# Peptides against a protein of PDB entry 5LHZ, part 72

Target 1, 78 residues: chain A of PDB entry 5LHZ
Amino acid sequence: QLLKSVFVKNVGWATQLTSGAVWVQFNDGSQLVVQAGVSSISYTSPNGQTTRYGENEKLPDYIKQKLQCLSSILLMFS

## One batch from the design tools (peptide; made by RFdiffusion4, then SolubleMPNN)

Design b2_p21_3_s4 (from b2_p21_3, 9 letters changed)
Fold by OpenDDE base, seed 5:
Order: C-alpha cells, then sequence, then structure tokens
Structure b2_p21_3_s4 (fold): chain B 78 residues (1-78), chain A 21 residues (1-21)
C-alpha cells in the first residue's frame, strides 16, 4: 500500500509504502526500491531488468547517481 | 504524510550503500 507519493521536479515520483520502503520512479523509466531492514536495494532499469545490490557491492556509477538523488529527496522529506 | 522515522532509516541505508561502494 501507498502512504504518500511526491512528485519531484526533474526527477520523477517518490512513494513511501506502508512497509516502510521508498519507491522511486525516475523520469528515465528506471526505478529504485529501498527498505530498512533489507540487506539489498532493488534497481529496475528502463528496459525492465531488475537487479538487487548488496551493501558492500561495487555499484555502477549510474546506480550511485540514483542513490544520491534519492538521498537528496529523503533529506527534503525530513 | 511521510513517515519520517522510516524515511530516516531509508536515508541511513542509502548513505551506507554510497559509503560502502
Amino acid sequence: as target 1 above (78 residues)
Amino acid sequence: DINLEQAKKVLEKVQSFLESS
């Protein structure tokens, strides 16, 4: 279930789920799902391919960029 | 509204990922 969806200019939509997860739908068609208590994050590319990354994995730069964007969004929420 | 406590936990995770990569 959705708790709140926020439109973020030049980024896309950020949604908090009742599970506590944050789901970001980027304008480029990619998606991120991050949830506390889960050891991995989920990234879905524009072509629909989903990959899970663990905390100590080497992340592609484009994933880091998306995470940095999410960080900025979350800071705005607070 | 946003659950700020959960949002902060997610933020901490995101920051951890960025630092550990």
Scores: peptide ipSAE 0.637, ipTM 0.907, DockQ to the pose 0.904
Fold by OpenDDE base, seed 1:
Structure b2_p21_3_s4 (fold): chain B 78 residues (1-78), chain A 21 residues (1-21)
Amino acid sequence: as target 1 above (78 residues)
Amino acid sequence: DINLEQAKKVLEKVQSFLESS
């Protein structure tokens, strides 16, 4: 269930779910889901392939960039 | 409206991932 969706210029849509997770739908068709209390993050590529990354795992640069973007989005709300 | 408490927790997780990568 969705709580609120926010359009982010040049990024896409960021949605907070009732679960507490944040779901980002990027303009390139990729997606990120991050939730507190869950030890991994979920990335879905534009082709629909989903990969979960654990804490302390070496992340691909493009994933880090997406997370950096998400960080910026979240900071906008605080 | 956004739940700021939960957003903060997600932010902390994101930052942790970035720091530990």
Scores: peptide ipSAE 0.636, ipTM 0.907, DockQ to the pose 0.883
Fold by OpenDDE base, seed 3:
Structure b2_p21_3_s4 (fold): chain B 78 residues (1-78), chain A 21 residues (1-21)
Amino acid sequence: as target 1 above (78 residues)
Amino acid sequence: DINLEQAKKVLEKVQSFLESS
């Protein structure tokens, strides 16, 4: 279930879920889901393929960029 | 309304991922 969705200019939509997860839908069609208490993050590419990344796993640069973007959004909310 | 406590926890996780990669 959704708690709140926020439109972020030049990024897309960021949604907080009742589970505590944050779900970002980027303008390029990709998606990112991050939740406290879960040791991995979920990325879905524009073609619909989903990959989970572990906490100490080397991340592709494009994933790091999206996480940095999410960090900026969360800092604005807090 | 935003659940600030959960948002903080997610932020901490994101920052940990960025620092560890």
Scores: peptide ipSAE 0.636, ipTM 0.907, DockQ to the pose 0.913
Fold by OpenDDE base, seed 4:
Structure b2_p21_3_s4 (fold): chain B 78 residues (1-78), chain A 21 residues (1-21)
Amino acid sequence: as target 1 above (78 residues)
Amino acid sequence: DINLEQAKKVLEKVQSFLESS
């Protein structure tokens, strides 16, 4: 369930869920879901394929870029 | 409204992923 959604210019939408997860819907159609207490993050590509990445796993650069973007968004929340 | 405590925990996780990749 949704708590709050924020429009982020040139990025997309960032939503905090009642679970505590943050769900980002990027303008390119991809999605990220990150939640505390879960050992992995979830990325969904524009074609709908979902991949989960572990904490010490080597990430593709495009995933790192989106995580950096999410970091910036979360800093805005605080 | 945004739950800042949970947002902080998510931020910590994101930072951990960025540092560990």
Scores: peptide ipSAE 0.636, ipTM 0.908, DockQ to the pose 0.920

Design b2_p21_4_s2 (from b2_p21_4, 13 letters changed)
Fold by OpenDDE base, seed 5:
Structure b2_p21_4_s2 (fold): chain B 78 residues (1-78), chain A 21 residues (1-21)
Amino acid sequence: as target 1 above (78 residues)
Amino acid sequence: DDAKLIKEIRELVAQLHKKLQ
């Protein structure tokens, strides 16, 4: 169930779910899902491929950029 | 620091969810 959705100009949409997940839909067609209590994050590329990343993994630069963006969005929610 | 970034994100999400419980 959706709780709150925020439009972020030049980025996309960020949605908080009742499950505790935050779902970001980027304008480029990619997506991030971060779930409370889950150690990994989920990234879906524009072509629909999904990859999970843990805390101790080396991240691609484009993932880091999207996570930095998400960090700013999450601060906006609070 | 990749680990620091993911941990920061996870903590922010956890705190947001905590406020709803």
Scores: peptide ipSAE 0.626, ipTM 0.904, DockQ to the pose 0.787
Fold by OpenDDE base, seed 1:
Structure b2_p21_4_s2 (fold): chain B 78 residues (1-78), chain A 21 residues (1-21)
Amino acid sequence: as target 1 above (78 residues)
Amino acid sequence: DDAKLIKEIRELVAQLHKKLQ
């Protein structure tokens, strides 16, 4: 279930779920999902391909950029 | 640092969820 959804200018929508997940829908059609208690993050590209990334692996620059953006968004939720 | 970035994100999400419980 959706708990809170926030529109983020020039980014998209960020939604906090009752499950503990945060779901970001970017304007480019990509998505990030970070679930409380899960060690990996989920990235879905605009074409629908989903990739999971762990804490200790090398990240593509475009993923890092989106994560940095997400970090700023999360601070707004707190 | 990629590891630091992911850890930061995960911690923020964990804290947000904790507030809901």
Scores: peptide ipSAE 0.625, ipTM 0.904, DockQ to the pose 0.786
Fold by OpenDDE base, seed 2:
Structure b2_p21_4_s2 (fold): chain B 78 residues (1-78), chain A 21 residues (1-21)
Amino acid sequence: as target 1 above (78 residues)
Amino acid sequence: DDAKLIKEIRELVAQLHKKLQ
């Protein structure tokens, strides 16, 4: 269930769910999902492939860039 | 640091969720 959606210029849409998840839909077609209480994050590429990343593994640079963006977005919700 | 980044994200999301409960 959707709680709040915010349009972020030149980035995409960020949605907070009642489940505690934050869902970002980037303009390039990729997506990030971070769920409260879950240790891994979910990334979906533009072609629909989904990969989960844990906090102690090495991240691709493009993932880190999107996470940095997400960090800024999360501050908008708080 | 990759671990620091994910931990930061997770903490922010956790805080937001707690505020809703």
Scores: peptide ipSAE 0.624, ipTM 0.903, DockQ to the pose 0.782
Fold by OpenDDE base, seed 3:
Structure b2_p21_4_s2 (fold): chain B 78 residues (1-78), chain A 21 residues (1-21)
Amino acid sequence: as target 1 above (78 residues)
Amino acid sequence: DDAKLIKEIRELVAQLHKKLQ
């Protein structure tokens, strides 16, 4: 269930779920999901392919950029 | 550091969830 949704200019929409997850829908059609209590993050590309990334693996630059953006968004929610 | 970035995100999400409880 959706708890809080925020429009972020030039980024997209960020939603906090009652489950503890944060879901970001980017303008380019990609998505990030970070769930409380889960060690990996989920990225869905614009074509619908989903990849999970753990804490100890190398990240593509475009993923790091979106995570940096997410960090700023999370600070807004707090 | 990639690991630090993911850990930072996870911590922020955990804190948000904790605040809701």
Scores: peptide ipSAE 0.622, ipTM 0.903, DockQ to the pose 0.799

Design b2_p21_4_s3 (from b2_p21_4, 12 letters changed)
Fold by OpenDDE base, seed 1:
Structure b2_p21_4_s3 (fold): chain B 78 residues (1-78), chain A 21 residues (1-21)
Amino acid sequence: as target 1 above (78 residues)
Amino acid sequence: SDKELLDEIRKLVAELAQKLS
């Protein structure tokens, strides 16, 4: 269930879910989902392929860039 | 580091989730 959605210029939409997750839909068609209490994050590429990333694995640069963007977005919600 | 970035993200999300309860 959607709780709050925020439009982010040149990025996309960021939504807080009642589940405690944050869902970002980027303009390039990719998505990030970060769930409170879950150690891994979920990235879905524009083609629909979903990959989960944990703390001890190397992140692709494009993922890190999106996460850095997400960090800034999350500060907007607080 | 990658871990630090993930930790930051998860921390912020957790803090937001706490405000729901």
Scores: peptide ipSAE 0.675, ipTM 0.915, DockQ to the pose 0.772
Fold by OpenDDE base, seed 5:
Structure b2_p21_4_s3 (fold): chain B 78 residues (1-78), chain A 21 residues (1-21)
Amino acid sequence: as target 1 above (78 residues)
Amino acid sequence: SDKELLDEIRKLVAELAQKLS
């Protein structure tokens, strides 16, 4: 269930779910899902491919950029 | 580091989730 959605100019939409997850839909068609209590994050590319990343994995630069953006967005929610 | 970035994200999400309880 959706709780709160925030539009971020030139980025996309960020939505907080009742599950404790945050779902980001980027304008480029990619998506991020981060869930409380889960050690990995989920990234879905524009072509629909989903990859999970854990704390011990090397992150692609484009993922890090999106996560840095997400960090700023999350501060807006708090 | 990548781990630090993920830790930050997870921390922030956890804090938001805590507000729901």
Scores: peptide ipSAE 0.675, ipTM 0.915, DockQ to the pose 0.761
Fold by OpenDDE base, seed 4:
Structure b2_p21_4_s3 (fold): chain B 78 residues (1-78), chain A 21 residues (1-21)
Amino acid sequence: as target 1 above (78 residues)
Amino acid sequence: SDKELLDEIRKLVAELAQKLS
């Protein structure tokens, strides 16, 4: 279930789920999902390919950029 | 590091989730 969705200018939509997950839908068509209690994050590219990244994996720069963006969004949620 | 970034994200999400309890 969706708890709340926030529009972020020039970024997209950030949604908090009752499950404890945060779902970001970026304007470029990509998505990030971070679930509380789960060690990996999920990234879906604009073409629909989903990749999970664990705590010990090297992150592509474009993922890092989106995570940095997500970090700022999460701070706004608090 | 990449791990630190992920840890930060996970921590923030966990904190938000905790508020739902």
Scores: peptide ipSAE 0.676, ipTM 0.915, DockQ to the pose 0.775
Fold by OpenDDE base, seed 3:
Structure b2_p21_4_s3 (fold): chain B 78 residues (1-78), chain A 21 residues (1-21)
Amino acid sequence: as target 1 above (78 residues)
Amino acid sequence: SDKELLDEIRKLVAELAQKLS
């Protein structure tokens, strides 16, 4: 279930779920899901391909950029 | 590092999740 959804100008929508996950829908059609208590994060590309990244993996630059954006967004929820 | 970035994200998400319980 959705708890709180925030529109982020020039980024997209960020939603906190009752599960403890945060779901970001970017304007470019990609998505990020970060679940509390889960070590990996989920990225879905605009074409619908989903990839999970763990803490010991090298992140593509475009993923890092989106995560840095997410970091800023998360401060908006507190 | 990539790990540090992920750790930060997970920490922030966990903190938000704690407020739900």
Scores: peptide ipSAE 0.675, ipTM 0.915, DockQ to the pose 0.764

Design b2_p21_4_s4 (from b2_p21_4, 11 letters changed)
Fold by OpenDDE base, seed 1:
Structure b2_p21_4_s4 (fold): chain B 78 residues (1-78), chain A 21 residues (1-21)
Amino acid sequence: as target 1 above (78 residues)
Amino acid sequence: SDRELIEEIRKLVKELSEKLK
């Protein structure tokens, strides 16, 4: 279930789920999901392909940028 | 680093989830 959704100008929507997950829907059609207690994050490209990344992996620059954006968004929730 | 970035994200999400309990 959705708990809280926040519109982020020039980024998209960030939603906190009752499960503890945070779901970001970017304006470019991509998505990030970060679940509390799960070591990996999921990225879904605009074409619907989902890739999971762990903390020990080398991240593509576009993923880093979106994660850095997410970091800033998460500070708004707290 | 990439690890630090992911850890930061996970930490923040975890902290938020703890507030829901």
Scores: peptide ipSAE 0.557, ipTM 0.881, DockQ to the pose 0.788
Fold by OpenDDE base, seed 5:
Structure b2_p21_4_s4 (fold): chain B 78 residues (1-78), chain A 21 residues (1-21)
Amino acid sequence: as target 1 above (78 residues)
Amino acid sequence: SDRELIEEIRKLVKELSEKLK
């Protein structure tokens, strides 16, 4: 279930789920899901392909950028 | 680092989730 959805200008929508996950739907059609208690993050590309990234692997720059954005967004939920 | 970034995000999400309890 959705707890809170926030529209972020020039970014997209960020939603906090009752599951403890945060789900970001970016304007470019991509998505990020970060779930509490899960060591990997989930990225879905605009074409629907989902990739999970762990903390020990090198991230594509575009993922880093979105995570940096997410970091800022998360402050909106605090 | 990439690891630190992910850890930061996970930390923030965890903190948010804890607030739900």
Scores: peptide ipSAE 0.557, ipTM 0.881, DockQ to the pose 0.785
Fold by OpenDDE base, seed 3:
Structure b2_p21_4_s4 (fold): chain B 78 residues (1-78), chain A 21 residues (1-21)
Amino acid sequence: as target 1 above (78 residues)
Amino acid sequence: SDRELIEEIRKLVKELSEKLK
């Protein structure tokens, strides 16, 4: 279930789920999901392909940029 | 670093989830 959804100008929508996950839907059609208690993050590209990244993996630059954006967004839910 | 970035995100998400309990 959706707990709280926030529109972020020039970014997209960020949603906190009752499961403890945060779901970001970017304007470019990509998505990020970060779940509390799960060691990996989930990225879905605009074409629908989903990839999971662990903390010991080298991240593509476009993923790092979106995670940095997410860090700022998370302050909106505090 | 990439690891530090992921750890920061996971920490923030965990803190938010704990507020739901």
Scores: peptide ipSAE 0.552, ipTM 0.880, DockQ to the pose 0.779
Fold by OpenDDE base, seed 2:
Structure b2_p21_4_s4 (fold): chain B 78 residues (1-78), chain A 21 residues (1-21)
Amino acid sequence: as target 1 above (78 residues)
Amino acid sequence: SDRELIEEIRKLVKELSEKLK
């Protein structure tokens, strides 16, 4: 279930789920899901392809950029 | 580093999750 959704100008929508997960829908059509207690993050590209990244993996630059954006967004839920 | 970035995100999400309990 959806708990809280926040519109972020020039970024997209960020939603906190009752499960504790945070779901970001970017304006470019990509998505990020980060779940508490899960070691990997989920990225979905605009074409619908989903990839999971672990904490020890080398991240593509475009993923790092979105994660840095997410870091700032998370402050909006506190 | 990449690891530090992911750990920061996971930490923040975990903290938010704990507030729901």
Scores: peptide ipSAE 0.554, ipTM 0.880, DockQ to the pose 0.779

Design b2_p21_5_s1 (from b2_p21_5, 11 letters changed)
Fold by OpenDDE base, seed 2:
Structure b2_p21_5_s1 (fold): chain B 78 residues (1-78), chain A 21 residues (1-21)
Amino acid sequence: as target 1 above (78 residues)
Amino acid sequence: SSDKELIEEIRKLVKELSEKL
């Protein structure tokens, strides 16, 4: 279930779920899901392809950029 | 690495939020 949704201008929507996950829907159609207790982060591209990234692997630059954005967004929920 | 640190930061913040539920 959805707990809290925040609109972020020029970025998209960020939603906290009752599961403890945070779901970001970016304006470009991509998505990020980060879930408490799960070691990997889920990225879905605009075409619907999903990839999971772990702590010890090299991240594509576009993923790093979105994660940096997410870190700032998370302050809106704290 | 910086990539690892970034993921760890995100996971930490999300975990902290989940603990408030």
Scores: peptide ipSAE 0.648, ipTM 0.909, DockQ to the pose 0.789
Fold by OpenDDE base, seed 5:
Structure b2_p21_5_s1 (fold): chain B 78 residues (1-78), chain A 21 residues (1-21)
Amino acid sequence: as target 1 above (78 residues)
Amino acid sequence: SSDKELIEEIRKLVKELSEKL
């Protein structure tokens, strides 16, 4: 269930779910999902391909950029 | 690594938010 959604100009929408997950829908059609208590994050590309990344993996630059953006968004939620 | 630190930061922030639910 959706709990709270925030619009971020030139980025997209960030939604907090009752499950504790945060779901970001970027304007380019990609998505990020981070679930509390889960060690990996989920990225879905605009074409629908989903990849999970753990903390010990090397991240593609475009993923790092989106995560940096997410970090800023999460600080806004707090 | 910086990548690990970034993911750890994200996970920490999401966890903190979930604890307020």
Scores: peptide ipSAE 0.647, ipTM 0.909, DockQ to the pose 0.806
Fold by OpenDDE base, seed 4:
Structure b2_p21_5_s1 (fold): chain B 78 residues (1-78), chain A 21 residues (1-21)
Amino acid sequence: as target 1 above (78 residues)
Amino acid sequence: SSDKELIEEIRKLVKELSEKL
């Protein structure tokens, strides 16, 4: 269930869910989902493939960039 | 690693937001 959605210029949409998750839909068609209490993050590529990343994994650069963007978004939510 | 720190930061921020629900 959607709680709040925010349009982020040049990025896409960021949505907070009642579950505690944050869902970002990027303009390039990719998505990030971060769920409170879950150790891994979920990335869905534009082609629809979903990958889970744990905190001890080396991240692809494009994932790092999107996470940095998400960090900025989360600060706006606070 | 910096990657670990980044994920931990994200998780922390999301958790903090969830606690305000």
Scores: peptide ipSAE 0.647, ipTM 0.909, DockQ to the pose 0.817
Fold by OpenDDE base, seed 3:
Structure b2_p21_5_s1 (fold): chain B 78 residues (1-78), chain A 21 residues (1-21)
Amino acid sequence: as target 1 above (78 residues)
Amino acid sequence: SSDKELIEEIRKLVKELSEKL
């Protein structure tokens, strides 16, 4: 279930779920999901492929950039 | 910062938000 959805200019939509997850839908069609209590994050590309990334692996630059953006968004929710 | 530090920051912020539910 959706708790709170916020439109972020030039980024997309960010939603907090009742599950404790945060879901970001980017303008390019990609998505990020970060769940409280889960060590990995999920990224879905515009073509619908989902990849999970953990703390101990190298991140692609485009993922890193989206996570930096997410960090700023999360500060807005707090 | 490292990739690990970035992910840890994100997870910490999400956890803090979840605790306010």
Scores: peptide ipSAE 0.646, ipTM 0.908, DockQ to the pose 0.767

Design b2_p21_5_s2 (from b2_p21_5, 12 letters changed)
Fold by OpenDDE base, seed 2:
Structure b2_p21_5_s2 (fold): chain B 78 residues (1-78), chain A 21 residues (1-21)
Amino acid sequence: as target 1 above (78 residues)
Amino acid sequence: SEDRELIEEIRKLVAELQKKL
């Protein structure tokens, strides 16, 4: 269930779910889902392929860039 | 590692938001 959605200029939409998860839909068609208490983050590519990344594994640079963006977005919800 | 620190930072921020629910 959706709680709050925020439009982020030149990025996309960020949505907080009632579960506590944050769901970001980027303009390029990719998506990120981060849930507190879950050790992995979920990335979905524009073609719909989903990959989970743990906190101890090496991240692709394009994932890092989106996570850095997400970090700044999260301040909008606080 | 830097990757771990980035993920941990994000997860902490999400956790803080969750506490408000």
Scores: peptide ipSAE 0.619, ipTM 0.900, DockQ to the pose 0.835
Fold by OpenDDE base, seed 5:
Structure b2_p21_5_s2 (fold): chain B 78 residues (1-78), chain A 21 residues (1-21)
Amino acid sequence: as target 1 above (78 residues)
Amino acid sequence: SEDRELIEEIRKLVAELQKKL
């Protein structure tokens, strides 16, 4: 279930789910899903490929960029 | 590492939001 959706200018849409997960749909077609109890984040590229990144992995720069963006977005739900 | 810290920060923020549900 969707709890709250926020439009973020020049970024996309961010949605908090009743599960506690946060789902971001970026304007470039990529997506991020982060869940509190899950040790990895899920990234879906614009072409639909999904990759999970764990705590011990080196992140691609574009993932870092989107996570930094997500950090700011999360303040919108506080 | 910085990458780990970033992920942990995000997960922490999401966890805090979840607590408010």
Scores: peptide ipSAE 0.621, ipTM 0.901, DockQ to the pose 0.817
Fold by OpenDDE base, seed 4:
Structure b2_p21_5_s2 (fold): chain B 78 residues (1-78), chain A 21 residues (1-21)
Amino acid sequence: as target 1 above (78 residues)
Amino acid sequence: SEDRELIEEIRKLVAELQKKL
């Protein structure tokens, strides 16, 4: 279930779920899901492919950029 | 690594939000 959704200009929508996960839907059609207690983050590309990235993996630059964006969004929630 | 630090930061922030539920 959805708890709260926030519109972020030039980014998309960020939603906090009742599970505690945060779900970001970017304007380019990609998505990020981060859940506390899970050692990986989930990225879904615009073409619908989902990839999980762990803490010890090298991240693509575009993933880093989206995570940095998410960091800023999370600060908005706090 | 830098990438690890970024992911850890995100996960920590999400965890803090979850604590408020």
Scores: peptide ipSAE 0.619, ipTM 0.901, DockQ to the pose 0.851
Fold by OpenDDE base, seed 3:
Structure b2_p21_5_s2 (fold): chain B 78 residues (1-78), chain A 21 residues (1-21)
Amino acid sequence: as target 1 above (78 residues)
Amino acid sequence: SEDRELIEEIRKLVAELQKKL
C-alpha cells in the first residue's frame, strides 16, 4: 500500500510504502525501489527491465546518480 | 568501496524513515 507520495520537481515522484520501502519513479521512466531489510536495490529501466544490485557489485554511473538523487529525496522526507 | 558506501547510506536513510511509520 502507498503511504505518502511526493512530487519532486525535475525528478519525478517518490513514494513511501507501508512496507517501509521507498519507490521512486523518475521522469525518464526508470524506477528505483529500496527497502531497509533487503540487501539489494531494484532498478527498472525505461524499457521495463529490472536489475537488482547488491552491496558488492559495481554500479553503473547512471545508477549512482539516481541513488544520489534518492539520497536528497530521503532527506526531504525526514 | 564507494559503491557499497552509497548503497549503505541509502539503506540507512530508508531504515530511519521506516522507524517513523
Scores: peptide ipSAE 0.618, ipTM 0.900, DockQ to the pose 0.883

Design b2_p21_5_s3 (from b2_p21_5, 10 letters changed)
Fold by OpenDDE base, seed 2:
Structure b2_p21_5_s3 (fold): chain B 78 residues (1-78), chain A 21 residues (1-21)
Amino acid sequence: as target 1 above (78 residues)
Amino acid sequence: SEDSQLIKEIRELVAQLHKQS
């Protein structure tokens, strides 16, 4: 269930779920999901392929860029 | 590492957001 959804200009939509997840739908068609209490994040590419990333692995640059963006977006929910 | 710190930071922010909701 949706708790809060915000439109971010030139980025996309970010949604907070009652489950504790934050779901970002980027304009390029990719998605990020970060769930409270889960040690990994999920990234879905525009073609629908989903990959999970943990804390102790090297991240692709495009993932790092989107996570940096997410850090800024999260300030809009607090 | 820097990558590890980034994920940890995101996870902490999301955890805090959930706690206050």
Scores: peptide ipSAE 0.688, ipTM 0.918, DockQ to the pose 0.796
Fold by OpenDDE base, seed 5:
Structure b2_p21_5_s3 (fold): chain B 78 residues (1-78), chain A 21 residues (1-21)
Amino acid sequence: as target 1 above (78 residues)
Amino acid sequence: SEDSQLIKEIRELVAQLHKQS
């Protein structure tokens, strides 16, 4: 279930779940999910394709940009 | 690496957020 949702101008919505996950829904239709205790993050493209990324993987630039955005959002939650 | 540090930072922030909830 949802714990807290925050609207981020020019970005989209960021939601904290009671499960410990953070779910970001970007305006371009893509999504990021980061779950507490899970070593990988999940990215879903606008076409619905989902890819998981770990700490030891090379990231596409567009993913890095969205993660930088998420980092800023997470700092606001704390 | 930069990419590794970014993922690590994200995971740590989410972990801390969950512990505080």
Scores: peptide ipSAE 0.688, ipTM 0.918, DockQ to the pose 0.808
Fold by OpenDDE base, seed 4:
Structure b2_p21_5_s3 (fold): chain B 78 residues (1-78), chain A 21 residues (1-21)
Amino acid sequence: as target 1 above (78 residues)
Amino acid sequence: SEDSQLIKEIRELVAQLHKQS
């Protein structure tokens, strides 16, 4: 279930789920999912390819940028 | 690493958000 959905100007939509997941739908068609208790994050590219990233791996710059954006969004949620 | 720290921070924020829900 959806707990809270927030429109973020020039970014997209950020949704908090009752499951503990945070789901961001970016304007470029990509998505991020971060779930409480799960050690990896999920990124879905605009073409629909999903990749999981763990804590100890090198991240593409575009992923880091989106994570930094997500960090700002999460601070807004709190 | 810096990348590791970023993911860890995100995970912690999400965990905190869930705890207070």
Scores: peptide ipSAE 0.689, ipTM 0.918, DockQ to the pose 0.818
Fold by OpenDDE base, seed 3:
Structure b2_p21_5_s3 (fold): chain B 78 residues (1-78), chain A 21 residues (1-21)
Amino acid sequence: as target 1 above (78 residues)
Amino acid sequence: SEDSQLIKEIRELVAQLHKQS
């Protein structure tokens, strides 16, 4: 279930779920899902491929950019 | 590392947000 959904200019949509997940749908068609209590984040590319990233692995630059954007979004929710 | 710290930061923010809900 959706708890809060926010349109973010030049980014896309950010949604907080009652499950504790935060779901971001970027304008480029990619998506990020971060779930409270789960050690990895989920990234879905525009072509629909999903990859999970943990805390101890090297991240692609585009993932780091998305995560930096997510940090800013999370500050808006708080 | 910088990458690991970024993931940790995101996870903590999401955890805190969930606590507030």
Scores: peptide ipSAE 0.689, ipTM 0.919, DockQ to the pose 0.813

